# Designs tried in a protein design run: peptides against a protein of PDB entry 5OOQ. Part 9

Target 1, 227 residues: chain A of PDB entry 5OOQ
Amino acid sequence: YREDVRQVVTHPANALSFLQPGRLVEISVNGKDNYGWGAVVDFAKRINKRNPSAVYTDHESYIVNVVVNTMYIDSPVNLLKPFNPTLPEGIRPAEEGEKSICAVIPITLDSIKSIGNLRLYMPKDIRASGQKETVGKSLREVNRRFPDGIPVLDPVKNMKIEDEDFLKLMKKIDVLNTKLSSNPLTNSMRLEELYGKYSRKHDLHEDMKQLKRKISESQAVIQLDDL

## One batch from the design tools (peptide; aimed at target 1 R119 L120 V142)

Design b1_p10_8_s1 (made by RFdiffusion4, then SolubleMPNN; from b1_p10_8, 6 letters changed)
Fold by OpenDDE base, seed 1:
Structure b1_p10_8_s1 (fold): chain B 227 residues (1-227), chain A 10 residues (1-10)
Amino acid sequence: as target 1 above (227 residues)
Amino acid sequence: GPLKVFELKP
């Protein structure tokens, strides 16, 4: 069920409006490489110039550039290609006892584990010397301030995902969390229908993108003072 | 209620 929720939350129709610069996202690449919380730089639709006929899944159809502060120091970061989510061999988070550095990595929506209800103030030019490290310091400060974890966006209250099937899913999860019940099989048919709805919404997303941005800009911003 | 965004300034 958690994965089902993640699939819905990270679908372009829902996620893109919350991937503003500085948005905190929890990153797991290929289900193995956990970078922890990073900060969104920007995103773009994935385009294959060599193969324009390439069809990507919805969750692989966008590239999100994120700053992480957990990159292994000896990772071949120079081999990173902008907007190429296929990471070179050796690109990985630092393990326990290893030193880490800040890096900008391109990821897909599938690599987002959760979307935080926090945004960092981002430098105007993240490529400038020292700017990634500044973001890295901010990430450390956030982790310090939220020892119990960074607050995650509520899919319903914050993201306004009000699809009836999704709401039913959320209710089931709440019930299961209360009852310690065995994982009932999610009705695969309902999931497919749900994804179908989001796919249609995604098609409309580009048309509504401007409207969603206006809504996001009108949101109340609470500034957290640096201690 | 409206979505509240928390921003940290470096």
Scores: peptide ipSAE 0.048, ipTM 0.744, DockQ to the pose 0.113
OpenDDE base, seeds 2, 3, 4, 5: peptide ipSAE 0.036, 0.040, 0.039, 0.041; ipTM 0.739, 0.746, 0.742, 0.743

Design b1_p10_8_s2 (made by RFdiffusion4, then SolubleMPNN; from b1_p10_8, 6 letters changed)
Fold by OpenDDE base, seed 3:
Structure b1_p10_8_s2 (fold): chain B 227 residues (1-227), chain A 10 residues (1-10)
Amino acid sequence: as target 1 above (227 residues)
Amino acid sequence: MPLKVFELVP
């Protein structure tokens, strides 16, 4: 069900009106390269100059240029082609302990995991020297301001997606989330999270709590992968 | 004055 929601939210009919300059989007390229939250520069309809008759899927029919601050420092960013979402080999996010830089990458709508309920104030010329790094500082400040995560657009309340099948999907997800939250295991963990903030004392309860969290995250992931 | 870095905007 999360993927079904993502497919609807990232469809051009819904997403493009929210992809203004500075809009935050969560980025995953090819299902493996997680860049985290980036800022939209612009978007354009995908045009294949070599094959004008090329038909793209709806989710691949637009190119979104995004600033990321998680690009691996040794990535061959000079090989990036404007409006080409097929990234060169070696273009990847920095791993833990690696240095990152700011880059502008072209992505498809299919590479958007979520759309944030906020926009950055963007520089007028993002291609000018030092401007990407300014956006990178802004992204770090946003992450600092939202320690519990960047707020995502509500598909119904914010995006005004009124499709009946989508509303049925949302209602089904809400019912499942309510059932999951009412599960004695989930309630016991939330209670233990509330109590664990008060009890500094026992390390062994952290391991069991992490295991219960992993089991509940695994069950929440399994039930959410079934979503 | 804090530089306005972002805005919450649906």
Scores: peptide ipSAE 0.467, ipTM 0.892, DockQ to the pose 0.456
OpenDDE base, seeds 1, 2, 4, 5: peptide ipSAE 0.457, 0.462, 0.441, 0.460; ipTM 0.889, 0.892, 0.886, 0.901

Design b1_p10_8_s3 (made by RFdiffusion4, then SolubleMPNN; from b1_p10_8, 5 letters changed)
Fold by OpenDDE base, seed 1:
Structure b1_p10_8_s3 (fold): chain B 227 residues (1-227), chain A 10 residues (1-10)
Amino acid sequence: as target 1 above (227 residues)
Amino acid sequence: MPLVVYELQP
């Protein structure tokens, strides 16, 4: 059920509007590599230039660049490719007793464990020397201020996920956290219906984004022609 | 510069 909620929360139709620069996100790559809380730099739709027909799942269809302060110091960070969420071998968080560094890593939405109800002020140029480390200090300060954990966005109150099926899912989770016995199959069917609604919302969001880009490009062309 | 943490107001 927590995973079901995570799937809904991290779906592009819900998550993208909350992935502003500086948004805190809790990062788990491949369910193994826990980087803890990082800060969003930006995100982009995943485009395969070699295979334009590549179909990604909704959760893999976007790349989110995040600053983490938990990268193992000896990780081959120089092998990181911008907008490639397939991390090189040896890219991992520092274990207990190991030294960590700040890094920008590209992740998918599926690697987001939770979205925080906090946003950092981000430097304009995160690639500039020392800027990642500044964000890393900020992340440490946030963790210091929230010893009981960083506040997570409420899916209903903050994210305004008011879908009746989702609310029913949440109520069921509340009831099931109290009563362990409900049928996983009924939840999967409702998830599929819910996903169908989110897919439509995502398509609309992408259409709006494409439209905004076209408008911006047209305005940029107009500005270039007026100069 | 002070870390500006924006809380989304409840």
Scores: peptide ipSAE 0.048, ipTM 0.764, DockQ to the pose 0.549
OpenDDE base, seeds 2, 3, 4, 5: peptide ipSAE 0.047, 0.046, 0.045, 0.045; ipTM 0.759, 0.759, 0.755, 0.753; seed 3 fails the geometry check

Design b1_p10_8_s4 (made by RFdiffusion4, then SolubleMPNN; from b1_p10_8, 7 letters changed)
Fold by OpenDDE base, seed 1:
Structure b1_p10_8_s4 (fold): chain B 227 residues (1-227), chain A 10 residues (1-10)
Amino acid sequence: as target 1 above (227 residues)
Amino acid sequence: MELKVFELKP
C-alpha cells in the first residue's frame, strides 16, 4: 500500500510540478542503493537518441538530476553521464564506516522514495568546483534540523491529488494500518486504473512545457524578491 | 501553499 501511494505520488502527472531546483527527495536506486535525502538540480524527459521509438514506463520516462552527499568515496563518479540513469558499476552509497562524497546522479522517478516539503537554495552552476559540497553541507544541516525526519509532502493537502480512487486507496491504507488482512491484488488493478486516468488526463509533454514556464516564472519572482 | 524555502544562510 505504501508502494501504491509511492507509485501515484511519483507518477509524472503528480511529481514533476514538485521537482523544482532544490526540492528535497529521498532516493533509493534499484531497491537497494539508499542515498537518503538529496536535492533536485533539474529534470528532463528521457530521450533515446539511438532508438527514438523507445517506450519507457511513466516512472522511467523522466530523468531527475539530484545532488547526494552519501556517495561512496571510491565510486567511479567520473563515469557518471548527465541524464543517463543507467549508473556505472560501483556507483553506490557509502556503507557504515565508509567515507562519502557529494555527487550529482541521474535517477528515474521510480527511484524517488519520498518528496520532501522543503526546498534548498541551489547554486546557479552546481557543476562548478565546490558547489556540490555546499549543497551537501545544506543537506547535513537539514537532517540536523529534522532529527525525526524531513517532512514529506502530503499527497492530498500539498500535491492536490484528489482522485476518488486515490482517496479510496488512502482511506484503505488508513484502515489497513489498523487491519493487516486486505488483498494486495485489488489495489494493483486500481493503481493501473489510476495510471490510466493520469495518462489520459495529462499530456505529459504539454504539462512539462507548462511546468517549465511555471518554474521560470517562480524563479523570476524569487529573483525579484532578492533584488 | 507555504513552501518554506529554508534559505540556509551561509
Scores: peptide ipSAE 0.036, ipTM 0.728, DockQ to the pose 0.139
OpenDDE base, seeds 2, 3, 4, 5: peptide ipSAE 0.034, 0.034, 0.035, 0.034; ipTM 0.725, 0.716, 0.718, 0.730

## One batch from the design tools (peptide; aimed at target 1 N117 R119)

Design b1_p11_1 (made by RFdiffusion4)
Pose (drawn by RFdiffusion4):
Structure b1_p11_1 (pose): chain A 225 residues (1-48, 51-227), chain P 11 residues (1-11)
Amino acid sequence: YREDVRQVVTHPANALSFLQPGRLVEISVNGKDNYGWGAVVDFAKRINNPSAVYTDHESYIVNVVVNTMYIDSPVNLLKPFNPTLPEGIRPAEEGEKSICAVIPITLDSIKSIGNLRLYMPKDIRASGQKETVGKSLREVNRRFPDGIPVLDPVKNMKIEDEDFLKLMKKIDVLNTKLSSNPLTNSMRLEELYGKYSRKHDLHEDMKQLKRKISESQAVIQLDDL
Amino acid sequence: SFDIFIPPPPD
């Protein structure tokens, strides 16, 4: 349900109104590369010279400044409106130095939208400007070690559509349902949940493999035939 | 206000 709410928030109709310059966003592109918290510089509509149609979330491209780019990542390859990050551009690993950079992203690559925003120079492309903004991101990350506060979708973003409101209530219902479980006030909860979640991943992982073996035992494209 | 602006820190 939370992932369902995220798509409603990041949809251009609601998200673009709050994508002012300097807006803080948590970037997780394609659910794989997590660049941490960054600052939005600008955004524009995606135009495919072939005029191809795009999904609503991919219909727009946002340039954001990050402070967790891997230092030896080849940033010279980036095209201004191409959100497909070339192979080798990745967030810095846990033991590797980081460098401030600007990357393009689609809206689907935004994990959360912050209520804070930075002062940004007019030309982020100017010399040393992207570096200076990266310093500010490092300070915000210190004052807020647990995380940056998110925008309230209803109170702040004034999202009042009825279908969305039922979705928010569905979450509150499951939370109070979760808070009424005997294990909520337990010490072994982290231990038992992790022990179970590992067994569950295997079950789902084994089920994936279990089906592959059976389909391949028989002839391959007999069904296609 | 909820929309909080943050200036750069001094040098």

Design b1_p11_1_s1 (made by RFdiffusion4, then SolubleMPNN; from b1_p11_1, 7 letters changed)
Fold by OpenDDE base, seed 1:
Structure b1_p11_1_s1 (fold): chain B 227 residues (1-227), chain A 11 residues (1-11)
Amino acid sequence: as target 1 above (227 residues)
Amino acid sequence: SSMVLLEPPPE
């Protein structure tokens, strides 16, 4: 079910209006490279100059440039090309104990795990020296301010997704979450019944974790004093 | 210091 929700949320018809500069997004590339929360720089429709007739899936039809602060320090970041989502070999997030740096990476919509309801003030020229690191500091501060997780946009209340099948899906998820909170064992069996049709075991576990994250419904400005 | 905007704006 989590993957189904993600597919709907990250569809261009729903996601693009929320991918303003500075929007926080949780990034997973190729289902294995987890960069954590990054900040959107910009996006564009994917164009294949070599094959203008190339047809991409909806989730691969746009490229989003994002600042991440979790890039492995020895990654060949100089080989990164804006609007080329085919990442060079060696581009990966830092593992535990490794040093990380800030980088701008191009991703597809399919690489977005979650869309946050927070937006950073972005530098005008993110490619200028030191600007990525400024965003990196902001990302660290945000993570510090939200120890329980960065708030995720509510697909219905915030994103205004009104598809009937999607609403039914969300209702089912809510029922399952309520049961899990009261009886974890009973809820786990129910979740397996609901998700077993749609997602791998690992994906279901992550979806449950995301649903427990705080959702903010009101606009507010947070001052980040410790930057 | 930097500021972070919580979105979406109230309707």
Scores: peptide ipSAE 0.107, ipTM 0.796, DockQ to the pose 0.134
OpenDDE base, seeds 2, 3, 4, 5: peptide ipSAE 0.103, 0.118, 0.050, 0.119; ipTM 0.805, 0.806, 0.710, 0.808; seeds 3, 5 fail the geometry check

Design b1_p11_1_s2 (made by RFdiffusion4, then SolubleMPNN; from b1_p11_1, 8 letters changed)
Fold by OpenDDE base, seed 5:
Structure b1_p11_1_s2 (fold): chain B 227 residues (1-227), chain A 11 residues (1-11)
Amino acid sequence: as target 1 above (227 residues)
Amino acid sequence: SSFQLLEQPPL
């Protein structure tokens, strides 16, 4: 059920509007590399220049650049490519007793474990010298201020996910937290139905975004012609 | 170091 909620929350139709610069996200890459809480730099639609026909799942269709302060110090961070979520070998979080550094890593939406109800003030140029470390200090300060954990966005109250099936899922989870009796298989089938609904909503959102971009571009051209 | 949390006002 937690995974079902995660799938809905991290779907582009829901997540992207909350991935503003400085948004805190909890990061787990490939289900094994836990970087802890990082800060969103930006995101973009995944484009494979080498294979333009590549089809990605919805959760893999966007790349989120995040600052983490838990990168293993000897990780080959110089091999990191912006907007390439296929991380080089050796890119991993520091283990206990290892030294860590700040890094910007590109992740997919599927690598987001949770979205925090906090947003850091981000430097204008994260690539400038020392800026990642500044964000890293801010992340440490957040962790210090929230010893019980960083507050997670409420999917209903904060994210305004109003899908009836999702609300039923949440209610079921609440009931399960009180009574373990619900069938996981029924939730998986509903998740697929939800996924289909969100995919359609995402397509519409992207279409609207593209339309707004075209309108903005056309207005920019009109402004250039009026000069 | 200006640690500023941007508290988004409750929507």
Scores: peptide ipSAE 0.303, ipTM 0.856, DockQ to the pose 0.166
OpenDDE base, seeds 1, 2, 3, 4: peptide ipSAE 0.146, 0.047, 0.104, 0.059; ipTM 0.790, 0.728, 0.794, 0.727; seed 2 fails the geometry check

Design b1_p11_1_s3 (made by RFdiffusion4, then SolubleMPNN; from b1_p11_1, 7 letters changed)
Fold by OpenDDE base, seed 4:
Structure b1_p11_1_s3 (fold): chain B 227 residues (1-227), chain A 11 residues (1-11)
Amino acid sequence: as target 1 above (227 residues)
Amino acid sequence: SSFQLLEPPPE
């Protein structure tokens, strides 16, 4: 269910209006490289200059440049190019015990795990010497002030996603969360197994997958009419 | 302040 919500939230029709400079986003590149919370610099529609006829999925059709403060210090950050989401080999977050630096990385919408309800005041020229580090300090301060986690945008209340199927999905998630929170098993690593059992018993996973497709298709149609 | 809370977090 969380992935289904993420797909809706990170769809261009919903996400782009919240990707202002300084917006905090939680970043996971290729589903494995977790950079934590970063700050949006800017975004642009993905254009392949070598292949103008290239078709991208909705979640890969935009590139977001973000400042992160968790880049591994020995990563080849000099090879990073704005608006090129194909990251050079060796670009990765610092692991435990490794030193990190601030960097601007280009990511797709699919690499956004969450959108925060916080916005940093961004320097005018983020590429200038010392500016990324200033943002990095601000990110550390935010993390210090929110030890229980940075507030995430509410898809309904804050993002105003009013699709009926999505609302039904959210209600189902809330009910499941309530049931899980009331279950002693919530304290065990078996939450995934429980979700799997509930999903299989009620075909909720398949229903959500279908809802995700319907929502994505509906939003894609709206974008085509606006273009 | 270096950052702004745009809206209250959902309860």
Scores: peptide ipSAE 0.171, ipTM 0.781, DockQ to the pose 0.133
OpenDDE base, seeds 1, 2, 3, 5: peptide ipSAE 0.046, 0.041, 0.036, 0.070; ipTM 0.709, 0.722, 0.705, 0.777; seed 3 fails the geometry check

Design b1_p11_1_s4 (made by RFdiffusion4, then SolubleMPNN; from b1_p11_1, 7 letters changed)
Fold by OpenDDE base, seed 4:
Structure b1_p11_1_s4 (fold): chain B 227 residues (1-227), chain A 11 residues (1-11)
Amino acid sequence: as target 1 above (227 residues)
Amino acid sequence: SSMQLLLPPPE
């Protein structure tokens, strides 16, 4: 069901109006290379100059240029071609313990895992020296501000996808989520781990928020006594 | 109103 939702959300008819410069998108190339959240630079209709008769699927018919801050440092980024979503060999995200750099990569709509409900102010010239790194810093700051994850666009409330079949799909998902929440034993281990991690992060965030409030209240009381 | 949070570039 999540993949079905992703297919609808990332369809050009729905996605393109939300791919403004600076829009945050979660990127997974070929279902294996997870770059995390990046920022949209621009998009264009995919045109094959060598084969003008080439027909692409809807999800492959547009190229989105995105800034990522998770590119492996030794990736051959100099071989990246603008508007060519076929990435050179060795272009991959950094693994744990590896250093990463900022890069602009061309992706298809099919490589978008999620569309965020946030936009960055983008530099006017992203290709200028240091500009990608500026966006990279902004991405790190966003991740810092949203430790529980970047908010995703709601397909119905935000994207206004009103297709009846899609609404039925969403309703089914909501019912399943409600049933899963009511009966934790029926959750697959992966869903339990995901929800467990999310719930633990949420609990930690709430605990930290409560602690910060208590500290702030304590400091306010001290200031009142010194007056 | 879709709260579009715009984050400025870091200084």
Scores: peptide ipSAE 0.101, ipTM 0.794, DockQ to the pose 0.436
OpenDDE base, seeds 1, 2, 3, 5: peptide ipSAE 0.078, 0.061, 0.076, 0.060; ipTM 0.805, 0.794, 0.808, 0.780; seed 2 fails the geometry check

Design b1_p11_2 (made by RFdiffusion4)
Pose (drawn by RFdiffusion4):
Parts: sequence; structure tokens; C-alpha cells
Structure b1_p11_2 (pose): chain A 225 residues (1-48, 51-227), chain P 11 residues (1-11)
Amino acid sequence: YREDVRQVVTHPANALSFLQPGRLVEISVNGKDNYGWGAVVDFAKRINNPSAVYTDHESYIVNVVVNTMYIDSPVNLLKPFNPTLPEGIRPAEEGEKSICAVIPITLDSIKSIGNLRLYMPKDIRASGQKETVGKSLREVNRRFPDGIPVLDPVKNMKIEDEDFLKLMKKIDVLNTKLSSNPLTNSMRLEELYGKYSRKHDLHEDMKQLKRKISESQAVIQLDDL
Amino acid sequence: DLGKVFDDTVP
């Protein structure tokens, strides 16, 4: 349900109104590369010039400044409106130095939208400007070690559509349902949940393999035939 | 000025 709410928030109709310059966003591109918290510089519509149609979330491209780019990552390969990050451009590992950079992303690559925004120079492309902004991101990350506060989708973003409101209530219902479980006030909860979640991943992982073996035992494309 | 942070929270 939370992932369902995220798509409603990041959809261009609601998200673009709050994508002013300097807006803080948490960037997780394709659910794999997590760049941490960054600052939005600008955004523009995606124009594929073959005029191909794009998905609503991919219909727009946002340039954001990050402070967790791997230092030896080849940033010279980036095209201004190509959100497909070339192979080798990745967030810095836990033991590697980081460098401030600007990357393009689609809206689907935004994990959360912050209520804070930075002061940004007019030309981020100017000399040393992307570096200076990266310093500010490092400070905000210190004053908010647990995380940056998110925008309230209803109170702040004034999202009042009825279907979305039912979705928010569905979450509150599951939370109070979760808070009424005997294990909520337990010390072994982290231990037992992790022990169970590992057994569950295997079950789902084993089920994936279990089906592959059976289909391949028989002839391959007999069904296609 | 580059140190300014703006909060856009509605009270």
C-alpha cells in the first residue's frame, strides 16, 4: 500500500507542482542505486527525435544534485535528458569516497519528496557550483541523521481525490491492526521477524526454482508449437 | 546565503 501511495505522489500531476529548484528528494533509481538525499535543480518534459510515447512517470526528467556519486565513476558520459545511467556510474560503496554530481532521473526514481529546499546558484553548471551545493547536502544530512522530513501528501500537497483518501485509510487500518498484535511489544520481534523473513525469501526463491526445473524437464517449446 | 535552508511546511 505504501508503494501504491508513492506512485500517486510521484505522478506528474501532483509531484511537478512541488518540484521547485532546490527541492530535496531521496533518489533510488530503478530500485537498485540509492544515491541518498539530493537537491532538484530543474525539470523538463521528455521528448523521445522519434516522438515515442512515454509512461506518465517516465514522461518527465529531473536533474538532481547528489553527494554520494562514486569518485571514479565516469560522469562525462551523461547526456542531459537521458536518464539511463551508463554502466559504471553508481553510488559510492560504503568504503569509497564520494563526489558531488548532477544526474538525470525520471519521476519513478524518486523515493520521497522533502519539505526542505536549499539555496542554489543560478548556474549549477558553473565552476565549483555543484561542489558547493554538495557541501550543503552534507550539512542537512548531519542535522537530520535519522532522515529528512517528508511532505505530507494531504495536508501540504493538498491531495484530496477520494480514491487516494481510501488508500490512506487502508494503511491506517493495517497499522492499528499491526499495533494490536502480541508481538508488537516484544523484545524478540527483530530476531523472530528476521528469522522468518529469511525463511520466507527462501520459500519464494525456492518456488521460483521449483517451477523452472519442471518446465524444463519436458520438451522446451512444445507449448509454443 | 548558500547556507540557507527553506522550510515549505504549512503550519

Design b1_p11_2_s1 (made by RFdiffusion4, then SolubleMPNN; from b1_p11_2, 7 letters changed)
Fold by OpenDDE base, seed 4:
Structure b1_p11_2_s1 (fold): chain B 227 residues (1-227), chain A 11 residues (1-11)
Amino acid sequence: as target 1 above (227 residues)
Amino acid sequence: SSSQVFDLSIP
């Protein structure tokens, strides 16, 4: 059920409006590399310049740049490329007893474990010397202030996810947490249907953005001919 | 409810 909720929450149709600069997100890359809580720098639609016809899943179709303070110190951070989620070999979080540094890493939506109900004020130029470390200090301070964990966005109250099937899923989770046995097996089949609805909504939204860009480009060309 | 914003960059 938690993974089911995560799939809905991290879908572009729901997540992107909450990925403002400074938004705290909990990061797990490929389900193995846990970086903990980081801060969003920016995001963009994933574009493959070498293969423009590349099709990505909804959860892989956007790249989010995030500041983390848990990067292993000997990781080849100089090889990191903004908006390239294919991380170089050796990029990993520090293990227990290892030293960590601050880094900006590009991740997909699928690498977001949770979205926090908290934002940091971000430096204007995160690439400037010392700015990543400033954000790193802020992340440490937040963790100190929230020893029981950073508050997570409520999918219903905060994110306004009002799909009936999702609401039913959330109710079932609440009941399970209160040790009232509802049968878990019936919910997985409904998630595929729910995902299908979000996928269609996302496709329509992207089509509209592409259309707006084409219109803007065509208007720019018309202004050049009148000079 | 709007997400809480903390400016922790200012010492």
Scores: peptide ipSAE 0.046, ipTM 0.726, DockQ to the pose 0.114
OpenDDE base, seeds 1, 2, 3, 5: peptide ipSAE 0.042, 0.044, 0.041, 0.041; ipTM 0.725, 0.739, 0.714, 0.684; seed 2 fails the geometry check

Design b1_p11_2_s2 (made by RFdiffusion4, then SolubleMPNN; from b1_p11_2, 5 letters changed)
Fold by OpenDDE base, seed 1:
Structure b1_p11_2_s2 (fold): chain B 227 residues (1-227), chain A 11 residues (1-11)
Amino acid sequence: as target 1 above (227 residues)
Amino acid sequence: MSSQVFDLTVP
């Protein structure tokens, strides 16, 4: 049921407006590679140059570049390609007792476990020598300051996901959590239907929302340059 | 509620 909420939260229509530079996100790649909390560098719409007609799922349609400080030291980080979420073999987080390094990895929205209610100050050029390590130190400091965990964005209070379809989805999740005795298959199908309706409704407005965000970000950058 | 930007630039 946490997964159903995650699907809504990480949907492009909701997530992209909160993926500003420095936004903290909790990262799990392929359901097995947990990098912990990382910091957003940027994001872009996924484009297949070889197959422009390629259709991606909503959660795979964007690539988010994130700084992590948990990359295994002997991972082939030199094989990482910007904006390619298909990670090379051997790219993994450090296990217990292994040394870690800082890296920028491209992930999909599907690899976001949670979105934090915190942002770091990000260097202008994250690719410059030492900048990733600076962000890595900041990530360690954040973890030190929040021993009980980094605060997660509230879907309603913070993300303003107050759509009726979402609220219905949440109510269904709550009912399912309380009624363990109901047929899980029937309830799962209903949740998928509700999610599908929600997703489709918001997908129609996604382009408009993204445009509004880009305009707002451009204005914010202009204001910073005018200061 | 504006996400607090923590300038955690440790000097």
Scores: peptide ipSAE 0.074, ipTM 0.774, DockQ to the pose 0.094
OpenDDE base, seeds 2, 3, 4, 5: peptide ipSAE 0.048, 0.062, 0.042, 0.043; ipTM 0.769, 0.708, 0.739, 0.734; seed 4 fails the geometry check

Design b1_p11_2_s3 (made by RFdiffusion4, then SolubleMPNN; from b1_p11_2, 8 letters changed)
Fold by OpenDDE base, seed 1:
Structure b1_p11_2_s3 (fold): chain B 227 residues (1-227), chain A 11 residues (1-11)
Amino acid sequence: as target 1 above (227 residues)
Amino acid sequence: SSSQIFDLSIP
């Protein structure tokens, strides 16, 4: 269920309007490299100059540049290419006990784990000397102020995602969370059963694909109206 | 929904 929510939240139709400069996002690259919370610099539609006909998935169709303060100090950050989400070998977050530095990394929407309900003031020129470190200090301060975690955008209340299937999903999650909080042991079996029934009856993947399609269609209509 | 703007650059 969490992954399903993430797929909807990070879809371009929903996410892009919340990826303003300074927006906090939680970053996980390739499901393994957890950079923690970073700050959005900007985003752009992914363009393949070598293959203009290249079709990307919705979640890979945009590149988001983010400042992270958890880059391993010996990472080859000089090899980072703007708007290339394929990170060079050796680009990784610092492990426990390793020193970290601030870096700007290009990521896809699929690498966003969560979108925060906080926005930092961003320097006008993040590439200028010392500016990314300033953002890094701000990130540390935010983490200090929110020891229980950075507040995440509510998909319904904040992001105004009004898809009926998504709302049903959210209601189910809320019911499950409420039940888990009241009786953790009895609800684990029911959660597995519900998850099993939901997985079997509703190809959530298909429902998500349909949702993604509807969202993409709605975006196409909006783009047509803005033209 | 008003994103909370946190400007830590202002001392």
Scores: peptide ipSAE 0.077, ipTM 0.694, DockQ to the pose 0.116
OpenDDE base, seeds 2, 3, 4, 5: peptide ipSAE 0.046, 0.042, 0.076, 0.052; ipTM 0.744, 0.704, 0.693, 0.767; seed 2 fails the geometry check

